# Ledger of designs, part 11: peptides against a protein of PDB entry 4U39

Target 1, 302 residues: chain A of PDB entry 4U39
Amino acid sequence: SIKVIGVGGGGNNAVNRMIENEVQGVEYIAVNTDAQALNLSKAEVKMQIGAKLTRGLGAGANPEVGKKAAEESKEQIEEALKGADMVFVTAGMGGGTGTGAAPVIAQIAKDLGALTVGVVTRPFTFEGRKRQLQAAGGISAMKEAVDTLIVIPNDRILEIVDKNTPMLEAFREADNVLRQGVQGISDLIATPGLINLDFADVKTIMSNKGSALMGIGIATGENRAAEAAKKAISSPLLEAAIDGAQGVLMNITGGTNLSLYEVQEAADIVASASDQDVNMIFGSVINENLKDEIVVTVIATG

## One batch from the design tools (peptide; made by RFdiffusion4, then SolubleMPNN)

Design b1_p19_5_s4
Fold by OpenDDE base, seed 2:
Structure b1_p19_5_s4 (fold): chain B 302 residues (1-302), chain A 19 residues (1-19)
Amino acid sequence: as target 1 above (302 residues)
Amino acid sequence: VGKAFNKKNILYEQLLKKL
């Protein structure tokens, strides 16, 4: 089974976005120290952590409180994660609960033998230096606790949105990028497509790889596959070129009109931009909601 | 010594799994 755990406010917003976009084949778990915020989750499983420590009032933006809250609730987290083959841990780093609890939850998942993937955001620079420093500490702890850690630099989202985009929409786009990172991997396993991957293929690329980068490209029209692939490998979310990555996981998602030629064309572009010795795997997913769109997601590991 | 699957071979093998 695949489980997605949203940790703290940002992680829970991302999980809500996944549910709203009908991401299939995954179980959703919302985790928070704030009981009121947790009640707003759309997840079937809602877990309040650190009930004794916080009394449901949240972590007060303190990562040490978030950590201790997850430690207090360790047995409940273990029971909720039991039997998962894969666990996604999603969080907005820089806050109290997400920053502190996500590494603890990830370690619990890894200790249970699940393939553990972190999908986390760095705070925007405008959220202030304190959040950036807290996020850096949480990201460091996540790297040790996961098999693969996808880090989304929120400041790079500002390069792909209009300059007049309201702050609230920038946060919604961060939640959407977290959704795309989870869905881009989970669909390769859970959603039938033109080229299906098994869990063992994904596990080979993602096990003990440490930090990963994600690129996304979306296009329509006659050259949509090539354009989507080019956008993915040149994505502002890729803080480095995919050149030198040891592994590449590629998802090519399209509507019912997605051709094998388009899949090959997109895969060839990503392969050409990667190192010659890269272990590249790609899957193709059919999503009827995309109509004439192609979405290419690239995860570069190692 | 993991078989360095050349990019061309991995793509080709994955395309062939569908055919």
Scores: peptide ipSAE 0.010, ipTM 0.436, DockQ to the pose 0.129
Fold by OpenDDE base, seed 5:
Structure b1_p19_5_s4 (fold): chain B 302 residues (1-302), chain A 19 residues (1-19)
Amino acid sequence: as target 1 above (302 residues)
Amino acid sequence: VGKAFNKKNILYEQLLKKL
């Protein structure tokens, strides 16, 4: 089974966004130290951590409280994650609960033998230096606790949205990028397409790879496959070129009109931008909600 | 016997399995 665990406010917002977008084939778990915020989760499984420590009042933006809360609730987390083949741990780094608890939860998943993938955000620069420093510590702890860590730099979201985008919409876009990162991987396993991957294929690319970068491209029209692939490999979310990556995971998602030729064209573009010796795997997904759009997601590992 | 996934671009092999 595939489990997605949202940790703290940002992680739970991302999980809500995944549920709202009908991401299939995954079980959702919401984790928080704030009982009121947790009650707003759409996840089937809701877990309050650190009930003794925090009394449900949250972590007070302190990562050490988030960490201790997860440690207090270790057995409950283990039980909720038990039997998962894959665990996505999603969080907004820089907060109390997400930053502190996500590494602990990831380690628990990894110790249970699940393929553990972190999908996390760095805070926007405008959230201030304290959040950036807390995020850096949380990201460092996540790297040790996961098989692969996808880090989304929120400041790069400002390059893909209008400059007049309200702060609330920038956060919603961060939640959407977290969704895209999880869905871009989970759909390769859980959702049928023109080219299906098994869990073993994904595990080969993502097991013990450390940091990963994600690129996304969306296009329509006659050259949509090529354009989506080009946008994915040049995505502002890629802090570095995919050149030099040890592994590449590619998702090509389209509507019912997605052709094998379009899949090949997109895959060839990404392969041509990658090292000759890269371990590249790609899958295709059919999403009936995509009319004329193709979405290419590239995850570069290593 | 660990299948040593040789560092190869498996793109072509994946396409060939479908064709």
Scores: peptide ipSAE 0.015, ipTM 0.450, DockQ to the pose 0.159; fails the geometry check
Fold by OpenDDE base, seed 1:
Structure b1_p19_5_s4 (fold): chain B 302 residues (1-302), chain A 19 residues (1-19)
Amino acid sequence: as target 1 above (302 residues)
Amino acid sequence: VGKAFNKKNILYEQLLKKL
């Protein structure tokens, strides 16, 4: 089974966005120290952590409170994650609950023998230096607790949105990029396409790889596959080029009109941009909601 | 003689195994 655990406010917003976009084949768990915020989750499983420590009042933007809250609730987290083959831990780094609890939850998942993937955001620079420093500590702790850690640099979202984009929309786009990171992997396993991957394929690329980068490309029209692939490998979300990655996981998602030729064309472009010795795996997914769009997601590991 | 798995071969072998 695949479980997605959203940790704290940002993680719960991402999980809500996944549910709203009908990401299939996953169980959703919402975790928070704030009981009121947790009640707004769309997840089937809602877990309040650190009830004794916080009394449901949240972590006060303190990662140490988030950490202790997860430690207090360890047995409940273990029971909720038990029997998962794969666990996605999603959070916005820089806050209290997400930053502190996500590494603890990730370690619990890993200790249970699940393939543990972190999908987290760095805060925007405008959220201030304190959040950036807290995020750096949380990311470091996540790296030790996961098999693969996908880090989304929120400041790079500002390169793909209009300059007049309201701050609230920039946060919604961060939630969407978190969704794309989880869905880009989960769909390869859970959703049938032209080229299906198994869990063993994904595990080979993601097991004990440490940090990962994600690129996304979307295109329409006659050259949509090639354009989407080119956008993915040149994505602002890639803090480095994919030439140097030891592993590449590629998702090619299209509508019912996605052709095998388009899948091959996109895969060839990503392969051409990667290192000669890269372990590349790719899958294709059919999503009827994309109509004429192709979405290429590239995850570079190692 | 270690077959240098050229990227093209990995993609092609993956395509062939899954088709």
Scores: peptide ipSAE 0.009, ipTM 0.433, DockQ to the pose 0.126; fails the geometry check
Fold by OpenDDE base, seed 3:
Structure b1_p19_5_s4 (fold): chain B 302 residues (1-302), chain A 19 residues (1-19)
Amino acid sequence: as target 1 above (302 residues)
Amino acid sequence: VGKAFNKKNILYEQLLKKL
């Protein structure tokens, strides 16, 4: 089974976005120290952590409170994650709960023998230096606790959205990019397409790889596959070129009109931009909600 | 010609398994 655990406010918002976008084949768990915020989750499983420590009043933007809250609730987290083959831990780094609890939850998932993938955001620079420093500590702790950690630099989202995009919409886009990171991997396993991957294929690319980068490309028209692939490998979300990656996981998602030729064309572009010795796997997903669009997601590991 | 084959193009093996 695949479980997605959203940790704290940003993680819960991402999980809500996944549910709203009908991401299939995953079980959703919402975790928070704030009981009121947790009640707004759309997840079937809602877990309040650190009830004794916080009394449901949240972590007060303190990562140490988030950490201790997850430690207090360890047995409950273990029970909720038990029997998962794969666990996505999603969080917005820089806050109290997400930053502190996500590494603890990830370690619990890994200790249970699940393939543990972190999908986290680095805060926007405008959120202030304190959040950025807290996020750096949380990201460091996540790297030790996961098999693969996808880090989304929120400041790079400002390069892919309109310059006039309101701050609230920039946060919504960060939640959407978290969704895309989880869905881009989960769909390869859970959603039928032209080329399905198994869990063992994904595990080969993602096990004990440490940091990962994600690129996304979306295009329409006659050259949509090639354009989407080019956008993915040149994505602002890629803080480094994919040519240094030891592994590449590629998702090519399209509508019912997605051709095998388009899949091959996109795959060849990514392979040509990657190192010669790269371990590249790709899958193809059919999403009926995509009309003329192709979405290429690239996860570069190592 | 020879160095191109050490691409463990799992892609090629997966494509070959479906052909």
Scores: peptide ipSAE 0.007, ipTM 0.426, DockQ to the pose 0.186

Design b1_p19_6_s1
Fold by OpenDDE base, seed 2:
Structure b1_p19_6_s1 (fold): chain B 302 residues (1-302), chain A 19 residues (1-19)
Amino acid sequence: as target 1 above (302 residues)
Amino acid sequence: MIKVLLVGTAQEVLAALRA
């Protein structure tokens, strides 16, 4: 089974966005120290952590409170994660609960033998130096606790959105990028297809790979597949080129009109931009909600 | 629904796409 755990405010917003976009084949767990915020989660499983420590009042933007809250609730987290083959841990880094609890939850998942993938954001520079420093500590702890850690640099989201994009929309786009990171992988595993992905192949590409980068490309029109693939491999969200990666996961999502030729064209572009010996997973997904749009997601591991 | 899945090295994937 695949479990997606949203940790703290940003993680829970991302999980809500996944549920709203009908990301299928995964179990959603919302984790928070704030009981009121947790009640607003759309997740079926809602877990309050650190109830004794915080009394449901949240972590007060302190990562040490988030950490201790997860440690207090270890047995409850273990029970909720038991029997998962794969665990996604999603959080906005820089806060209290997400930054402190996400590494503890990830370690619990890993200790249970699940393939543990972190999908986290770095805070925007405008959120201030304190959040950046807290996020750096949380990201360091996540790297030790996961098999693969996808880090989304929120400041790079400002390069892909309109310059006039309101701050609230920039946060929604960060939640959407978190969604795309989880969905880009989970759809390859959980969505029935013509060829089933062996979970062993996913483990080979994602186990003990450390940091990962994600690129996204979206395009429409006659050359949409090639354009989306080129945008994905040159995405501002990629802090480095995909050359030198130890593994690459590619998801090509399109509407019912997605052709095999378009899939081949997009996959050829990504594979040609990768090292020859890199282990790759290519998948194509049909999403009926996509009209003329193609979305290419590339995840470079290692 | 997954329409196509390819797993392998970049060379194997490219070879499979060109076949």
Scores: peptide ipSAE 0.119, ipTM 0.757, DockQ to the pose 0.827
Fold by OpenDDE base, seed 1:
Structure b1_p19_6_s1 (fold): chain B 302 residues (1-302), chain A 19 residues (1-19)
Amino acid sequence: as target 1 above (302 residues)
Amino acid sequence: MIKVLLVGTAQEVLAALRA
């Protein structure tokens, strides 16, 4: 089974966005120290952590409180994660709960023998130096606790949106990028296809790979597949070129009109931009809601 | 629904796509 665990406010916003976009084949778990915020989750499983420590009042933007809250609730987290083959841990780094609890939860998932993937954001520069420093500590702790850690640099989202984009929309876009990172992988595994992906192949590409980068490309019209693929491999979210990666996961998602030619064209672009010996998983997904859009997601590991 | 899945090296994937 695949489980997605949203940790703290940012992680739970991302999980809500995944549920709203009907990401299939995954179980959703919402974790928070704030009981009021947790009640707003759309996840079926809602877990308040650190109830004795925090009394449901949240972590007060302190990662040590988030950490201790997850440690207090270890047995509950273990029971919720039990039997997962894969666990996605999603969080906005820089806060109290997400930064502190996500590494603890990831370690619990890994200790249970799940393939553990972190999908986390760095805070925007405008959130201030304290959040950046807290996020750096949380990311460092996540690296030790996961098999693969996808880090989304939120400031790079500002390069793909209009400069006049309201701050609240930039946060919603960060939640959407977290969704795309989880969905880009989960769709390859959880969605029935003509060819079943062996979970062993996913483990080969994602186990003990450390940091990963994600690129996203979206296009419409003629040459949309090629344009989406080119945008994905040149995405501002990619802090490095994909040619240095030891593994590449590629997802091409389109509407019902997605042709095999478009799939081939997009895959050729990404594979040609990758090292010849890179371990690659490529998948194509039909989403009826995309109409004329193609979305290419590339995850570079190693 | 996933239409196509390919697993291999980038070169193997390219070869499979071009076949």
Scores: peptide ipSAE 0.136, ipTM 0.764, DockQ to the pose 0.855
Fold by OpenDDE base, seed 3:
Structure b1_p19_6_s1 (fold): chain B 302 residues (1-302), chain A 19 residues (1-19)
Amino acid sequence: as target 1 above (302 residues)
Amino acid sequence: MIKVLLVGTAQEVLAALRA
């Protein structure tokens, strides 16, 4: 089974966004130290951690409280993650609960033998230096606790949105990018295909790869497949070119009008930008909600 | 939902899509 665990406020917002977008074939778990915030989760499984430590009042933006809260609740986390083949750990780094608890939860998932993927955000520069420093420590701890860590730099989201985008919408876009990272991988595994993906192939590409980069491209019109693929490989979210990657996961998602030619054209662009010997997982998914849009997600590992 | 999945090298994936 695939489990998505949202940790703290940002992780739980991302999980809510996944549920609202009907991401299929995954089980959702919401984890928080704040009991009031946890009650707003749409996840079927809601876990309050550190109830003795925090009394449900949250971590006070302190990562050490988030860490100790996860350590206090270790047995509950183990039981919730038990039997997962794959675990996505999603969090907004720089806060108390997400930064402190996400590495502990990731390590528990890995120790249970699950393929453990972190999908986390770095805070915006405007959130201040304290959050950036806390996020750096949490990301370092996540890197040691996961098989693959996708880090989304929120400041790069400001390059893909309008300059007049309200701060609240920039946070919603960060939650949406977290959703796209999880969905881009989970749709490759959980959706039945013409060719079944062996979970062993996913393990080969994602196990012990450390940091991963994600690019996203969206386009409409006659050249939408090529435009979406070009936007994905040149995405501001990619801090480096994909040609140095040891593994590439590519997802092409379109409406019912997605043609085999469009799929081939987008795949040719991404494969031509990749190393010739790169281990690639390519998937195409039909989503009726996209109508005329094509979404290309590229994840470069290693 | 029709899903095409291809696993292999970039060249193998391209060859399979061109076939």
Scores: peptide ipSAE 0.150, ipTM 0.787, DockQ to the pose 0.861
Fold by OpenDDE base, seed 5:
Structure b1_p19_6_s1 (fold): chain B 302 residues (1-302), chain A 19 residues (1-19)
Amino acid sequence: as target 1 above (302 residues)
Amino acid sequence: MIKVLLVGTAQEVLAALRA
């Protein structure tokens, strides 16, 4: 089974966004130290951690409280993650619960033998230096606890949105990028295909790969596949070119009108921008909610 | 629904898509 665990406020907002976008074939778990915030989760499984430590009042933006809360609730986390083949741990780094608890939860998933993928955000620079420093510590701890860690630099989201985008919409876009990172991988595994993905192939590409980068491209019109692929490999979210990656996961998602030619054209662009010997997983997904849009997601590992 | 899933090197994936 595939489990997505949202940790703290940002992680739970991302999980809510995944549920709202009908990300299929995954089980959702919401984890928080704040009982009131946890009640707003759309996840079927809601877990309050550190009930003795925090009394449900949250971590007070302190990562050490988030860490201790996850440690207090270790057995509950183990039971919730038991039997997962893959675990996505999603969080907004820089806060108390997400920053402190996400590495502990990731380690628990890894110790249970699940393929453990972190999908996390760095805070915006405007959230202040304290959040940035807390996020750096949390990202370092996540890197040790996961097989693959996708880090989304929120400041790069400001390059893909309108300059007049309200701060609240910039956070919603960060939640959406977290959703796209999880969905881009989970759709390849959880959606029945013409060729069943051996979970061993996913393990080969994602196990012990460390940091990963994600690019996203969206386009419409006659050249939409090529444009979406070009946007994905040149995405501001990619802090480096994909031509140095040891592994590449590519997902092309389109409506029912997605042609094999468009799939081939997008794959050719991404593969031609990658190392010749890169281990690649390529998948094409039909989403009936997409009209004329093509979405290309590229995840570069290693 | 996944239409195509390919696993391999970038060259193998390209070769399989061109076949």
Scores: peptide ipSAE 0.127, ipTM 0.757, DockQ to the pose 0.893

Design b1_p19_6_s3
Fold by OpenDDE base, seed 2:
Structure b1_p19_6_s3 (fold): chain B 302 residues (1-302), chain A 19 residues (1-19)
Amino acid sequence: as target 1 above (302 residues)
Amino acid sequence: MIKVLLVGTAQEVLEELRK
């Protein structure tokens, strides 16, 4: 089974966005120290951590409280994760609960033998230096606790949105990018009709790879596949080129009108930009909610 | 629904796509 765990406010917002977009074949778990915030989760499984430590009042933006809250609730986390083949741990880094608890939850998943993938955000520079420093500590702890860690630099989201984008919309876009990172992988595994993807192939690309980068491209029109692929491999979210990755996961998602030619064209662009010997998983997904849009997601591991 | 899935090296994927 595949489990997605949203940890703290940002992680739970991302999980809510995944549920709203009907991401299939995954179980959702919401984790928080704040009981009131946890009640707003759309996840089927809601777990309050550190109930004795925090009394449900949250972590007070302190990562050490988030860490201790997850440690207090270790047995409950283990039971919720038991039997998962893969665990996504999603969080906004820089806060109390997400920064402190996500590494503990990830380590629990890894110790249970699940393929453990972190999908996390760095705070925007405008959230201040304290959050950035807390996030750096949380990201370092996540890197040791996961098989693969996708880090989304929120400041790079400001390069792909309009300069007049309200702050609230920039946070919603961060939640959407977290969704795309999880969905881009989970759709390749969990979508019915994947006759040929062994979970062993996913493990080969994602096990013990450390940091990963994600690129996203969206386009419409006649050249939409090529444009989306080019945007994905040149995405501002990619802090480095995909040439040098040890593994690449590519997802092309389109509407019912997605052609085999468009799929081949997009895959050729991404594979040609990758190292010759890179292990690649390429998949195409039909989303009936997409009209003329193509979305290409590239995840480079290693 | 997934329509196409390819797994291999980038070279193997390219070779399969170009057939």
Scores: peptide ipSAE 0.167, ipTM 0.786, DockQ to the pose 0.825
Fold by OpenDDE base, seed 5:
Structure b1_p19_6_s3 (fold): chain B 302 residues (1-302), chain A 19 residues (1-19)
Amino acid sequence: as target 1 above (302 residues)
Amino acid sequence: MIKVLLVGTAQEVLEELRK
C-alpha cells in the first residue's frame, strides 16, 4: 500500500489539495500538534501528536517541540504506517510541527521497511531568516531519514507564477507543487498500466538516493508534448540540469486526447537530456480533468 | 478518473510505443 502523510500546517494543506484533486490509490494521513487545525483536514486518518507535550495547542513554531511531539506519539505513528510499501512524507519546512516531526515520521516509515520519500518545501525568503534557518535544519534531518528527498524551493515558484500573484496564491501554488511531486510518483505505482512497473524498479531508482530534483512543464497547442517536456527539463524548480542524474522518473499526464506520438515525443526529449546509462522509468497518465493541457513531471535522482 | 496507460522502463515503454 501507498501512504501519504501530511505533517503540520503545510503538509496538511498539501494533503487537502491531493484529496481535492482525487489523487487515487493512496491512503491519506494528517498529522498535527494543533488539534483545531487537524480537524480541518480532509484526510480519513487524523492523528494528533504530542497531546501531553502541547495539549493540542501546536508547536509554537519550534521544531524541537515538533520533534518531541512525534517521539511521544511514536507507537501511534508506527501503527498508522504499518503495512505500507511506500510512504510519502510531505511538509512545509520552517514551521514547528512540519520541520520537527517530519524527519521523525520519515525515520519511523523507513524503520518499518517502507520506501520513504520526502516531498517538502523551503519557505519563501519573505517568511524571514528564522524560518529559512529552521527549514535548513529540518531538510538536513529529512535527508538522513528518507530514501529520496524532493525539496521544492518556494522562491522558484515565484518565477513560474505571475509577478502580481498574491501571497496567499503563492502558498496555494506551493501546495499544488507538493501535490504534483507526490502524484507524479504515486500515479506510476498505484495504478496498473498496460506495462506493469515492478515496485523493485521504483526501489532501484529511489532507494538511498538522497536529494532529488523535480521539474514540471505544462503546455497546450500543437507542440504541447515537446513544449511540456522542454519546460520540465528546464524548470525553475530544478536547482541543476538532469544530465548527471543516475535515475529519472517521468510522468506524462494529458487529457483523453493524449496520443502515443505525444508520449513518445516527450519521452525522447527527456531521455535525450539525461545520461545514456540513466535508469529511466516513465508513465503515461490520462486525466479526464485535463482538456488540452499536457503536464510533464520529471524527478531526477542521484 | 485517472487512468495510467503505460508504466515501465524507458526501453520497455519505447518498445511498446513502436509496436
Scores: peptide ipSAE 0.152, ipTM 0.764, DockQ to the pose 0.439
Fold by OpenDDE base, seed 1:
Structure b1_p19_6_s3 (fold): chain B 302 residues (1-302), chain A 19 residues (1-19)
Amino acid sequence: as target 1 above (302 residues)
Amino acid sequence: MIKVLLVGTAQEVLEELRK
């Protein structure tokens, strides 16, 4: 089974966005120290952590409170994660609950023998130096607690959106990028394809790989597949090129008009931008909501 | 509805698309 755990406010917003976009084949768990915020989750499973420590009032933007809250609720987290083959831990780093609890939850998942993938954001620079420093500590702790850690640098989202984009839309785009990171992987595993992916192949690419890079490309029109693939491999979200990555996960998602030719064209572009000895997993997905859009997601590991 | 069409290694998928 695949489980997605949203940790704290940002993680729970991302989980809500995943549910709204009908990300299938996964169980959603919302975790928070704030009981009121947790009640707004769309997840089937809602877990309040640190009820004795916080009394449901949240972590006060203190990662140490978030950590202790997850430690207090360890047995309940273990029970909720038991029997998962794969666990996604999603959080906005820089806050109290997400930053402190996500590494603890990830370690619990890993100790249970699940393939543990972190999908987290760095805060925007405008959220201030305190958030950035807290996020750096949380990301460091996540690296030790996961098999693969996808870190989304929110400041790079500002390079792909209009300069006049409202702050609220920038946060929504960060939640959407978190969704794309989880969905880009989960769709390949959770949904039977024409060629069945062995979960062993996913483990080979994602187990003990440390930090991963994520690129996203979206395009429309006649050359949409090639354009989306080129945008994905040159994405501002990539802190480095995907050349020399030991593993690549590619997802091409289109509407009902997605052709095999478009799939091939996009796959050839990403493969040509990768190392010749790369372990590449590829998947094509139909999403009826995309109409004329193609979305290419590339995750590079190693 | 989300439907996965092809999943595999890049080589396997590209070989299947070339048939």
Scores: peptide ipSAE 0.045, ipTM 0.663, DockQ to the pose 0.477
Fold by OpenDDE base, seed 4:
Structure b1_p19_6_s3 (fold): chain B 302 residues (1-302), chain A 19 residues (1-19)
Amino acid sequence: as target 1 above (302 residues)
Amino acid sequence: MIKVLLVGTAQEVLEELRK
């Protein structure tokens, strides 16, 4: 089974966005120290951590409180993650709960023998230096606790959105990028297809790879497949070129009109931009909600 | 629904796409 665990405010917003976009084949778990925020989760499983420590009042933007809250609730986290083959841990770094609890939860998932993937954001620079420093500590702890860690630099999202984008919409776009990182992988595994991905192949590409980068491309029109693929490999979210990766996961998602030719064209672009000896997983997914859009997601591991 | 899935090296994927 695949479990997605959203940790703290940003992680829970991302999980809500995944549920709203009908991401299939995954179980959703919402974790928070704030009981009021947790009640707003759309996840089936809702877990309040650190109830004795915090009394449901949240972590006060302190990562040490988030860490201790997850440690207090270890047995509950273990029971919720038990029997998962894969666990996605999603969080916004820089806060109290997400920064402190996500590494503890990731370690619990890894100790249970699940393939553990972190999908986390760095805070925007405008959120201030304290959040950036807290996020750096949380990201370091996540890197030790996971098999693969996708880090989304929120400042790079500002290069994709209009400069006049309201702050609230920039946070919604960060939640959407977290969704795309989880969905880009989970759809390859959990979506029934003519060919099922062997979970062993996913383990080969993602186990003990450390940091990963994600690129996203979206396009419409006649050349939409090639444009989406080119945007994905040149994405501002990619801090490095994909030719240095040890593994590449590629997802092409389109509407019911997605052609085999478009799939081949997009895959050729990404594979030709990759090292020839790189282990690659390529998948195409139909999402009826995309209509005329193609979304290419590239995840570079190693 | 997954329509196409290819697993291999980037070279093997390219070779399969070009058949």
Scores: peptide ipSAE 0.158, ipTM 0.772, DockQ to the pose 0.822

